# Peptides against a protein of PDB entry 7PB4, part 130

Target 1, 105 residues: chain A of PDB entry 7PB4
Amino acid sequence: KMLNIKEYKEKLLSTLGEFLEDHFPLPDRSVKKKKKNIQESSVNLITLHEMLEILINRLFDVPHDPYVKISDSFWPPYVELLLRNGIALRHPEDPTRIRLEAFHQ
Target 2, 218 residues: chain B of PDB entry 7PB4
Amino acid sequence: DALQMAVGYFEKGPIKASQNKDKTLEKHLKTVENVAWKNGLASEEIDILLNIALSGKFGNAVNTRILKCMIPATVISEDSVVKAVSWLCVGKCSGSTKVLFYRWLVAMFDFIDRKEQINLLYGFFFASLQDDALCPYVCHLLYLLTKKENVKPFRVRKLLDLQAKMGMQPHLQALLSLYKFFAPALISVSLPVRKKIYFKNSENLWKTALLAVKQRNR

## One batch from the design tools (peptide; made by RFdiffusion4, then SolubleMPNN)

Design b2_p9_8_s3 (from b2_p9_8, 5 letters changed)
Fold by OpenDDE base, seed 1:
Structure b2_p9_8_s3 (fold): chain B 105 residues (1-105), chain C 218 residues (1-218), chain A 9 residues (1-9)
Amino acid sequence: as target 1 above (105 residues)
Amino acid sequence: as target 2 above (218 residues)
Amino acid sequence: VDLYLELLK
């Protein structure tokens, strides 16, 4: 049963990967040249695919607390996209935490 | 320069706990407004101020005034727009600010230096069509952005569903007509041949300013 | 989005 879930997860993620890459790519950070001093903390943004993977993993690993804390690596448009489309839900008491919405079987 | 001081104030916040915080804020805001409407703002100034207006750092009234004076001297950086969209999604700005932003984006579209990254945001803009307040302006934006590669069956379905829900809206019809132009096989429904694509002339709040910008850059 | 939802379903 666990193997089937993992396989399903992988298949889902792989299928989604192409779609997400095509339709919701990360914007290219303008490689501003190395001007030295301004530590613009280049927070590495993760892909929507990676974000979903995190959410799915959390749901499976910790089903009783399936919420993931929104990190700086979470691009706000992705978070909004997931929430707006009902793919994810915010924690009712902590807006910094989101969970994958239970796939209605 | 008075403008640099004003921009610095908004960026760094009030340095001194001056008792007259509101007067100082108003002074700087007026400075920005005056320069913006007379001469336009540099791309760097727009970058800073646009982010501030959408970040929720200040109240809605201030944010609205800042956004209304985001008038370029020459160009707007595409990067500023990408950052702005990110701020919109953080949810710290009001619904009215979001509407104003999309109006601004449509109005200033030709002054954006590049469109490559904005085109990558197509899916996000498309997702915003479901917001009734944003829908007219998003349709207009999408009308400007849409390329053949963006016209997909699932988006056609979404537009048709939206039309079924909202009725035949002129802005939606305009976008559908463009979709049909690029992919006639995907849209079997007869679209009324509206000769004039009427995006509601959203009272271009910037009409006078845009004319001035175009005149200066000739 | 629907396709995405369909894929999630």
Scores: peptide ipSAE 0.046, ipTM 0.842, DockQ to the pose 0.155
Fold by OpenDDE base, seed 3:
Structure b2_p9_8_s3 (fold): chain B 105 residues (1-105), chain C 218 residues (1-218), chain A 9 residues (1-9)
Amino acid sequence: as target 1 above (105 residues)
Amino acid sequence: as target 2 above (218 residues)
Amino acid sequence: VDLYLELLK
C-alpha cells in the first residue's frame, strides 16, 4: 500500500510538473541590475511543483498535522492559486500555515 | 526634490511623532499626483509607488490615489508589473484596487518595456477570469498577451464554460475570436464575425495622460 | 487548472 502511494505520488507529481512548468512558470528574477542598495532579499523562490511536493509530503509524513508554514520561498501567486482552486486550505487559526485539501476527502 | 521627499515618505512610512500625519500625507500625495500628471513618473518611482499601493501599507483611499497616478514619463519596468501581481495575490488590497490595477495594466500596456515575463504570468491572469468584477479587464489584457502557444484545449473549454454562464459578452467574444484565429480546430462554435473588437473600457481614466506621454516620447 | 484538479481527484 505504501509503495502504491509513493508511485502514485510520483506519477502525479511528474504529470503535474510538466503542466505546471508550461503554464505557471516562475518569472525569471534575473534582472541582475547591479544597483547596490536594494537588498532584494535573495530568497530563492521554489517552483509550484516543489511547493506541491512539500504539501503532499507533509500530508503523508505527518497526517495528524498536515500543515506547512508558508515561507518566503513560497511565491504569493502560487499560494493564491492553490487556495483559490481548493487545492490547499489555510489553517483556521494560523493563516501562515496551509495544507493540501484534495486528499482529505 | 519635492517628489523624492514624497516617494521617500511613502517608502519609509510616516515618522511616529507627527501630529499632522494626515496633512503630511495629503501634501505628499498631491506632490506625486502633480508630477505624475504633468510630467509622468520615472520607472524607479513607479516601481516603488506601485508596490506601496498594492502592499496594503496604506488605506484603500490612499492606494487608489497612488495607483491612479502611476503614469510613466517614458516606460514602466516589467519587473514592477511582476512584483505588483505578486502583491495582488497576498490579499492585502481591496477588490476595487484589483480592478483598478487591471485597468491600469491594460491602459499602460504599451509603455511596459518588455513583455516576456508578463507573458509567463498568462496562466495567473487567465485564472482571474473567474472573478466577475475582473473578467472584462482580464479578457482585454489576455487579448493583448495571447500568443498561439497560450491557446490550449483546457483554456478553450474554460472560456466556453464562462460564456455559457455569463452569456455572449463582447469581451469574451473578442478573446474567443482571437483563440479561434490561432487555433481554429479547437473552437467548433461559429463566432459572430464582429468587425470591430470593442472592449467597452477603451476610455480609460488615463486617456489624457497617455496622449501626453506619447507626445513627449515622440 | 481543471486538468490539474481532475488529476488531484
Scores: peptide ipSAE 0.042, ipTM 0.837, DockQ to the pose 0.153
Fold by OpenDDE base, seed 5:
Structure b2_p9_8_s3 (fold): chain B 105 residues (1-105), chain C 218 residues (1-218), chain A 9 residues (1-9)
Amino acid sequence: as target 1 above (105 residues)
Amino acid sequence: as target 2 above (218 residues)
Amino acid sequence: VDLYLELLK
């Protein structure tokens, strides 16, 4: 059963990967490297794929507390996308935490 | 320069020592407004002030006034727009500010220096169509951004569903007509050939300013 | 989004 869940997870993530890359890519930050030394906190943004992987892993690893804290690596448009589409839910008492919504109708 | 001092004030925040914080704020805001409407703002100034307006650092009234005076002297940096969209998603700005931003984005679209990164945001803009307050302006923006590669079956279905829910709105019809142009096989429904693409020219708050900018850059 | 949601179901 665990193997099947892991395989399903991997398959889901792989299938979503291409779609997410095509339709929701990260903006290319490469343009700002040249001129102004303003230490805009070079926070490495993660891909939507990676974000989903984190959420899925948390759900499986800690099902009783499946919430993930939103870090600076979470690009706000991705968070908004997940929330708007009902893919993720905010913690009712802590808006800085989100969980994957189990679509298992 | 008075403008630099004003921008610096908004960027760094109010220095604790000023007894009349509100008067100082108003003074700097008026300075920005006056310069923006008279001469336009440099791309760097827009970059700073646009982020401030959307970050929730100040109250809604101040943010609205700042956003209304985001008038370029020459160009707007694409990076500023990308950052702005990110701020919109953080949820620290009001719904009215979001509407104003999309109106601004449509109005200033031709003054943005590049479109490559904005085009990558297509999916995010499309997702905002479900917001009834944003829908007319997002349709207009998408009309400007849509390429053949963006026209997908799932997006067509979403637009048709929205039309079924909201009725045959002119802004939806305009976008659907463009979609049909790029991918006629995906839209089997006969769209009324509307001769005039009618995006409600929402009172272009910047009409006079834009005319002045175009005249200065000729 | 629907496809994405369908993939997540």
Scores: peptide ipSAE 0.042, ipTM 0.837, DockQ to the pose 0.155
Fold by OpenDDE base, seed 2:
Structure b2_p9_8_s3 (fold): chain B 105 residues (1-105), chain C 218 residues (1-218), chain A 9 residues (1-9)
Amino acid sequence: as target 1 above (105 residues)
Amino acid sequence: as target 2 above (218 residues)
Amino acid sequence: VDLYLELLK
């Protein structure tokens, strides 16, 4: 059963990966690092595919607390996309945490 | 410079010690408004102020006023727009601010220096079609952005489904007509031949300002 | 997104 779930997960992620890359790519941040000393922490944004992988992994690894904390690596448009389409839900008491919804029906 | 002081105020926030916070805020808002409508704003000023307007740092009334005066002197940086879309998705701005932003984006579209990165946001804009308040303005934006490569079967289905739900809206028909132009095989339905495409944004809030900008850059 | 939702169902 676990193997089937992992395989299904991988297949799902692989199929979605191409679609997500084509239709929801990250914008090329021309981070012209102007040398001003402000440590603008160039937070590396993760892909939507990676974000979904994190959410799916959390659901399987910690099913009793399937919430993931939104980090600075989470591009806000991706978070909004997941929430708006009912793919993810915010924690009722902590808006900084989200879970994958599709598997909780 | 009064404008630099005003922009600096919005960027750094109100200094705690001023007893007249509201008067200071109003003074700086008026400074920005006056310069923007008279001469336009530099791309750097728009970059700063646009992000502030959408970040939720200030109240809705202030954000609305800032956004209304985002008039370029010459160009708007594409990077500013990308950042703005990010802020829009954080959910710290009101629904009315979101609508105003899309109206602004459509109105200022020709003044954006590059479109390559904005075109990458096509999918996000398309997803916003489901919002009834945004739909008319998003359709107009998509009408400006759509390339043949964006016309996919799943998007056609979504537009047709949306039409089934909302009825034959002029803005939706305009977008569907464009889709049919690029990919006639994907749209089997006969679309009424409309002589004129009417978007609600035909008269934008910035009409006079935009004419002035075009005259100065000629 | 709809395809994704359909695949997740």
Scores: peptide ipSAE 0.040, ipTM 0.826, DockQ to the pose 0.152

Design b2_p9_8_s4 (from b2_p9_8, 6 letters changed)
Fold by OpenDDE base, seed 4:
Structure b2_p9_8_s4 (fold): chain B 105 residues (1-105), chain C 218 residues (1-218), chain A 9 residues (1-9)
Amino acid sequence: as target 1 above (105 residues)
Amino acid sequence: as target 2 above (218 residues)
Amino acid sequence: VDLLLELKK
């Protein structure tokens, strides 16, 4: 049953991939490498699809602690989108950690 | 110059636990305000200060004052806006700051150098329509951003649902009318023919400054 | 967003 759920989720994510890319794309950071101290943290932002995959994988791999730590690769608008739509939930004691909510039975 | 010192202060933060922190802060804030309202700020200065205002580095009162003086000398970089939207989502700014930002964004929309990246944020702005405090200003922003390609069936449904919940708000009607213009087949509901599109006057805070900017760039 | 909401179902 869990494998079927994972496969279903992966299929769902795959189907959503085009939608997410079309409607919630990452902004093109013109990495103008101008040397000045603009901490343009060269942090590689991940796609919303990749973020959801991480959350799903964590839920399956560590179901007793399904929380993922928000890294610098997590674009804040994506985090907010997931939280606002109830797809993800913040850890009650650690706001830097989120879990996939929709799939917690 | 005094402006560079002030911007540097906000960027680097107060160095020493000086007893005169508040006086120094006020001095630099007044410097920024004075230059912004008289001459406008360079795009680089807006980039720095806008991020500071939304990052939660300073208190709400300071952030509000900084945001109110984000007046361009010439243009605002779209990159600054993209970064600002990111900061809004971090949740370290107050609800009032979010409202003020959207008012600012609408008021300064024509001074943003490019719109390509901002147009990519359409979905995020659309999601913010659910916030009752932001909804009027977000509708105005979306009215400025909406292209035919943005008018999708799911967004139409969301707008109609929102109208059912909130009633026939002028700002929502304006956006729906634009949607109907681009995709009449998606909106079967008869919209009242409003002769005048009415949005809340978000630009009132900057009216005089905006006129001055337009005059300088002629 | 609707598709994401469908993810909730």
Scores: peptide ipSAE 0.070, ipTM 0.864, DockQ to the pose 0.043
Fold by OpenDDE base, seed 1:
Structure b2_p9_8_s4 (fold): chain B 105 residues (1-105), chain C 218 residues (1-218), chain A 9 residues (1-9)
Amino acid sequence: as target 1 above (105 residues)
Amino acid sequence: as target 2 above (218 residues)
Amino acid sequence: VDLLLELKK
């Protein structure tokens, strides 16, 4: 059962990966020429694929508390995309936490 | 420079606990407004002020006034737009501010220096079509952004579904017509041949300012 | 998004 879940997860993530990369890529922040001084803390943003992987893993690893805390690595447009499409839900009491919406099996 | 002081105030906040915080804020806001409407703002100033307007740092009234005066002297950086879209998704700005932003984005579209990064946001804009208040302006934006590569079967389905829900809206018909132009095989439905594409006039708020910008850059 | 929605289904 666990192997099937892992395989299903991997298949799901792989299938989604190409789609997400094509249609929801991260903006290239690299165009900032080397003006040295403004330490804009380059928060390392994760891909939507990685975000979904985190959410899926949390659901499987901790099903009784499937919520993930939104970190600075979570690009706000991705969070909004997941929430608007009903893929994720905010915690009712803590808006900084989101969970993957249960896929109707 | 009065403008630099005003921008600095909005960016860093008040340096001194002035007893008249509201008067100081109003003074700086008027300074920004006056310069923006007369001369336009530098791309760097727009970058700073646009983020402030969308960050929720100030009240909705202030944010609205700032956003209304985001008039470029020459160009707007695409990076500013990308950052702005991020702020819109954080949810600290009002719905009215979001609408105003999309109106602004459409009105100022030609003044954005590059479109490559904005084109990468196509999917996010497309997702915003579900918001009834945003839909007319997002359709207009998508009409400006859409390339053949963006016209996918799933997006066609979504547009048709949206049309089924909202009815035959002129802005939606305009976008569908563009989709049919790029990918006629994906749209089997007969679209009414509208000779004129009608979008809501997003430029009305900035009509005079836009004319002035075009005149200065000639 | 559609794939994700289809996955929900």
Scores: peptide ipSAE 0.071, ipTM 0.867, DockQ to the pose 0.041
Fold by OpenDDE base, seed 5:
Structure b2_p9_8_s4 (fold): chain B 105 residues (1-105), chain C 218 residues (1-218), chain A 9 residues (1-9)
Amino acid sequence: as target 1 above (105 residues)
Amino acid sequence: as target 2 above (218 residues)
Amino acid sequence: VDLLLELKK
């Protein structure tokens, strides 16, 4: 049963990967390294694929608390996309936490 | 320079020591407004101020005034727009600010230096069509951005569903007509051949300023 | 979005 879930997860992520890369790519931050020392925290943004993987993993690993804390690596448009499409839900008491919405209706 | 001081104030925030915080804020805001409407702002100034307006650092009234004076001297950096879209998604700005931003984006579209990264945001803009307040302006933006490669069956279905829900809206019809132009096989529905594409006049707020910018850049 | 919506289904 666990193997089937992992395989299903991998298949889902692989199928989504191409679609997400084509239609929702990260913008190329031309980090023009202009030398200005402003530590613009070059927070490495993760892909939407990676974000979904984190959410799915949390749901499977910790089903009783399936919420993931939004980090600086979470690109806000991705978070908004997931929320608007009902793929993710915000924690009712902590807006910094999101979970994957159970697709099982 | 008075403008540099004003921009610096908005960037760094109010220094605690000024007893009359409101007077200082108004002074700097008026400075930015005056320069923007007379001469336009440099791309770097727009980059800073646009992010401030959308970050929720100041109140809605201040943010609205800043956004209204985001008038370029020459060009707007594409990077500024990408960052701005990110701020819109953080949810710290009001719905009215979001509407104003899309109106601004449409009005200033030709002054953006590059479109490659903005085109990558196509899917995000398309997802905003479901917002009734944004829909007219997003349709206009998508009309400007849409390429053949963006016209996909799932997007056609979404537009048709939206039309079924909202009725035949002029802005939606304009976008659908463009989609039919690029992919006639995907749209079997006979669209009335509207001779005139009608979008809400988003430029009205900046009409005078845009004329001045075009005259300076001739 | 359709794939994601299909995922929702």
Scores: peptide ipSAE 0.069, ipTM 0.862, DockQ to the pose 0.042
Fold by OpenDDE base, seed 3:
Formats: structure tokens, C-alpha cells, sequence
Structure b2_p9_8_s4 (fold): chain B 105 residues (1-105), chain C 218 residues (1-218), chain A 9 residues (1-9)
């Protein structure tokens, strides 16, 4: 049962990953313009696929506390996309934490 | 110069000790407004001020005024727009500010230096079509951005569903007509051949400013 | 998003 869940998860993530990469890619931070002073926050943004993977993993690994803390690596448009589409929910008391919405009711 | 001081004020925030915070704010805001409408702003100044307007650092009235004076001297950096969209998603700005931003984005579209990264945001803009307040402006933006590669079956379905819900809106019909042009096989519905794509170029708040920018850059 | 929405269905 666990293997089937993992395989299903991987397949789901793979299929979703391609779709998400095609339609919701990260903006290229390629503007290495040399100007010194803008602390370009060296924050490495993760893909939407990686974000979903984190959320799914948390749900499976820690089902009693399935919330993930929003880090600086979470691109705000992705967070908003997940929340608006009901894919994720904010913690009722801590808006910095989100969980994957359980698809299975 | 006065503009640099004003931009610096908005960037760094008010120094705690000034009893006349409101007067100082108004002074700097007027400085920005005057320069923007007279000469336009440099791309760097727009980058700073646009982010401030959308970050929720100041009140809605101030943010609205800043956004209204985001008039370029020459060009707007695409990076500024990408950052701005990120701020819109953080949810610290009002609905009215979001509407104003999309209006601004449509109005200033030709002055954005590059479109490659903005085109990558197509999906995010498309998702905003569901917002009734944003829908007319987002349709216009999408009309400007849409390439053949963006026309997908699921997006066609969403547009048709939206049309069923909202009726035959001119802005939605314009976008659908463009979709049909790129992918006629995906749209079986007979769209009325509207000769004039009427995006209500309603009173572009920036019409006079845009004319001035075009004249300066000729 | 549509795929995810379809997955909810």
C-alpha cells in the first residue's frame, strides 16, 4: 500500500510538474547586472513542483501537523495560486503556515 | 536632488522623530508627482516606487498616488513588473490597487523594455480572469500577451465558461477572437465578427502622459 | 491548476 502511494505520488508530481513548468515557470533571475548595492536577496526560489512536493511530503510524513512554514524560497505567486485554487490552506492561527488540502473527502 | 530625496524617503521610510510626518510625506509625494508628470521617471525610480506602492508599506491613498505617477521617462524594466506581480500576490494591497495596477500595466505596456518574462506570467494573469473587477483589464493584457503557444484547450474551456457566466462581454470576445485566430479548431463557437476590438480604452488616466512620453522619445 | 482541479474532482 505504501509503495503504491509513493508511486502514485511520483506519477502525480511528474505529470503535474510538466504542466506547471509549462504554464507557471519561474521568472528567470538572469539579470546579473553587476551593480553592487542591490542586495539581490540571494533567495533561491523553488519551483511550484518542488513546493507541492514539500506539501505532499509533509502531509504524509506528519499527518497530525501537515503545515509547512512559508519560507523565502516560496514565490508569492505560487503560494497565492495554491491558495486561490483550494490546493492549499493557510493555518487558521498562523498565516505563515500552509497545508495541502486533503483531496479525499 | 529633490526627487532623490523623495525616493529615498519612501524607500527608507519616515525617520521616527519628525512631528510633521504627514507634511513631509505630502511634500515628497508632490515632488515625485511633479517630476513624473513633467519629465517621467527613470526605470530605477519606477522600480523602487512601484514596489513600495504594492508592498503595503504605506496607506492605500499614498499607494494609489504613487502608482498613478509611475510614468516612465523612457522605459519600464520588465523586472519591475515581475516584482510587482509578486507583491500583488502577497495580499497587502487593496483590490482597488490591483485594478489600478492592471490598468497601469496595459497603459504602459509598450514602454516595458522586454516581454519575455512577462509572457512567462501568462498563467498567473489568466488565473486573475475570475476576478470580476480585474477581468476587463486582464483580458486586455492577455490580448496583448497572447501567443499561439498560450492557446491551450483548458484555457479555451475556461474562457467559454467565463463567457457563459458573464455573458458576451466585449473584452472577453476580443480575447476569444484572438484565441480563435491562433487555434480555430479549439473554438467551434461562431464568434460575431466584431470589426472593432473595443477594449474600452476608457479614459486612460495616463493618456496625456503617454503622449508626452512618446513625444520626448521621438 | 486545471489538473489539480481535475484531481479534486
Amino acid sequence: as target 1 above (105 residues)
Amino acid sequence: as target 2 above (218 residues)
Amino acid sequence: VDLLLELKK
Scores: peptide ipSAE 0.064, ipTM 0.852, DockQ to the pose 0.039

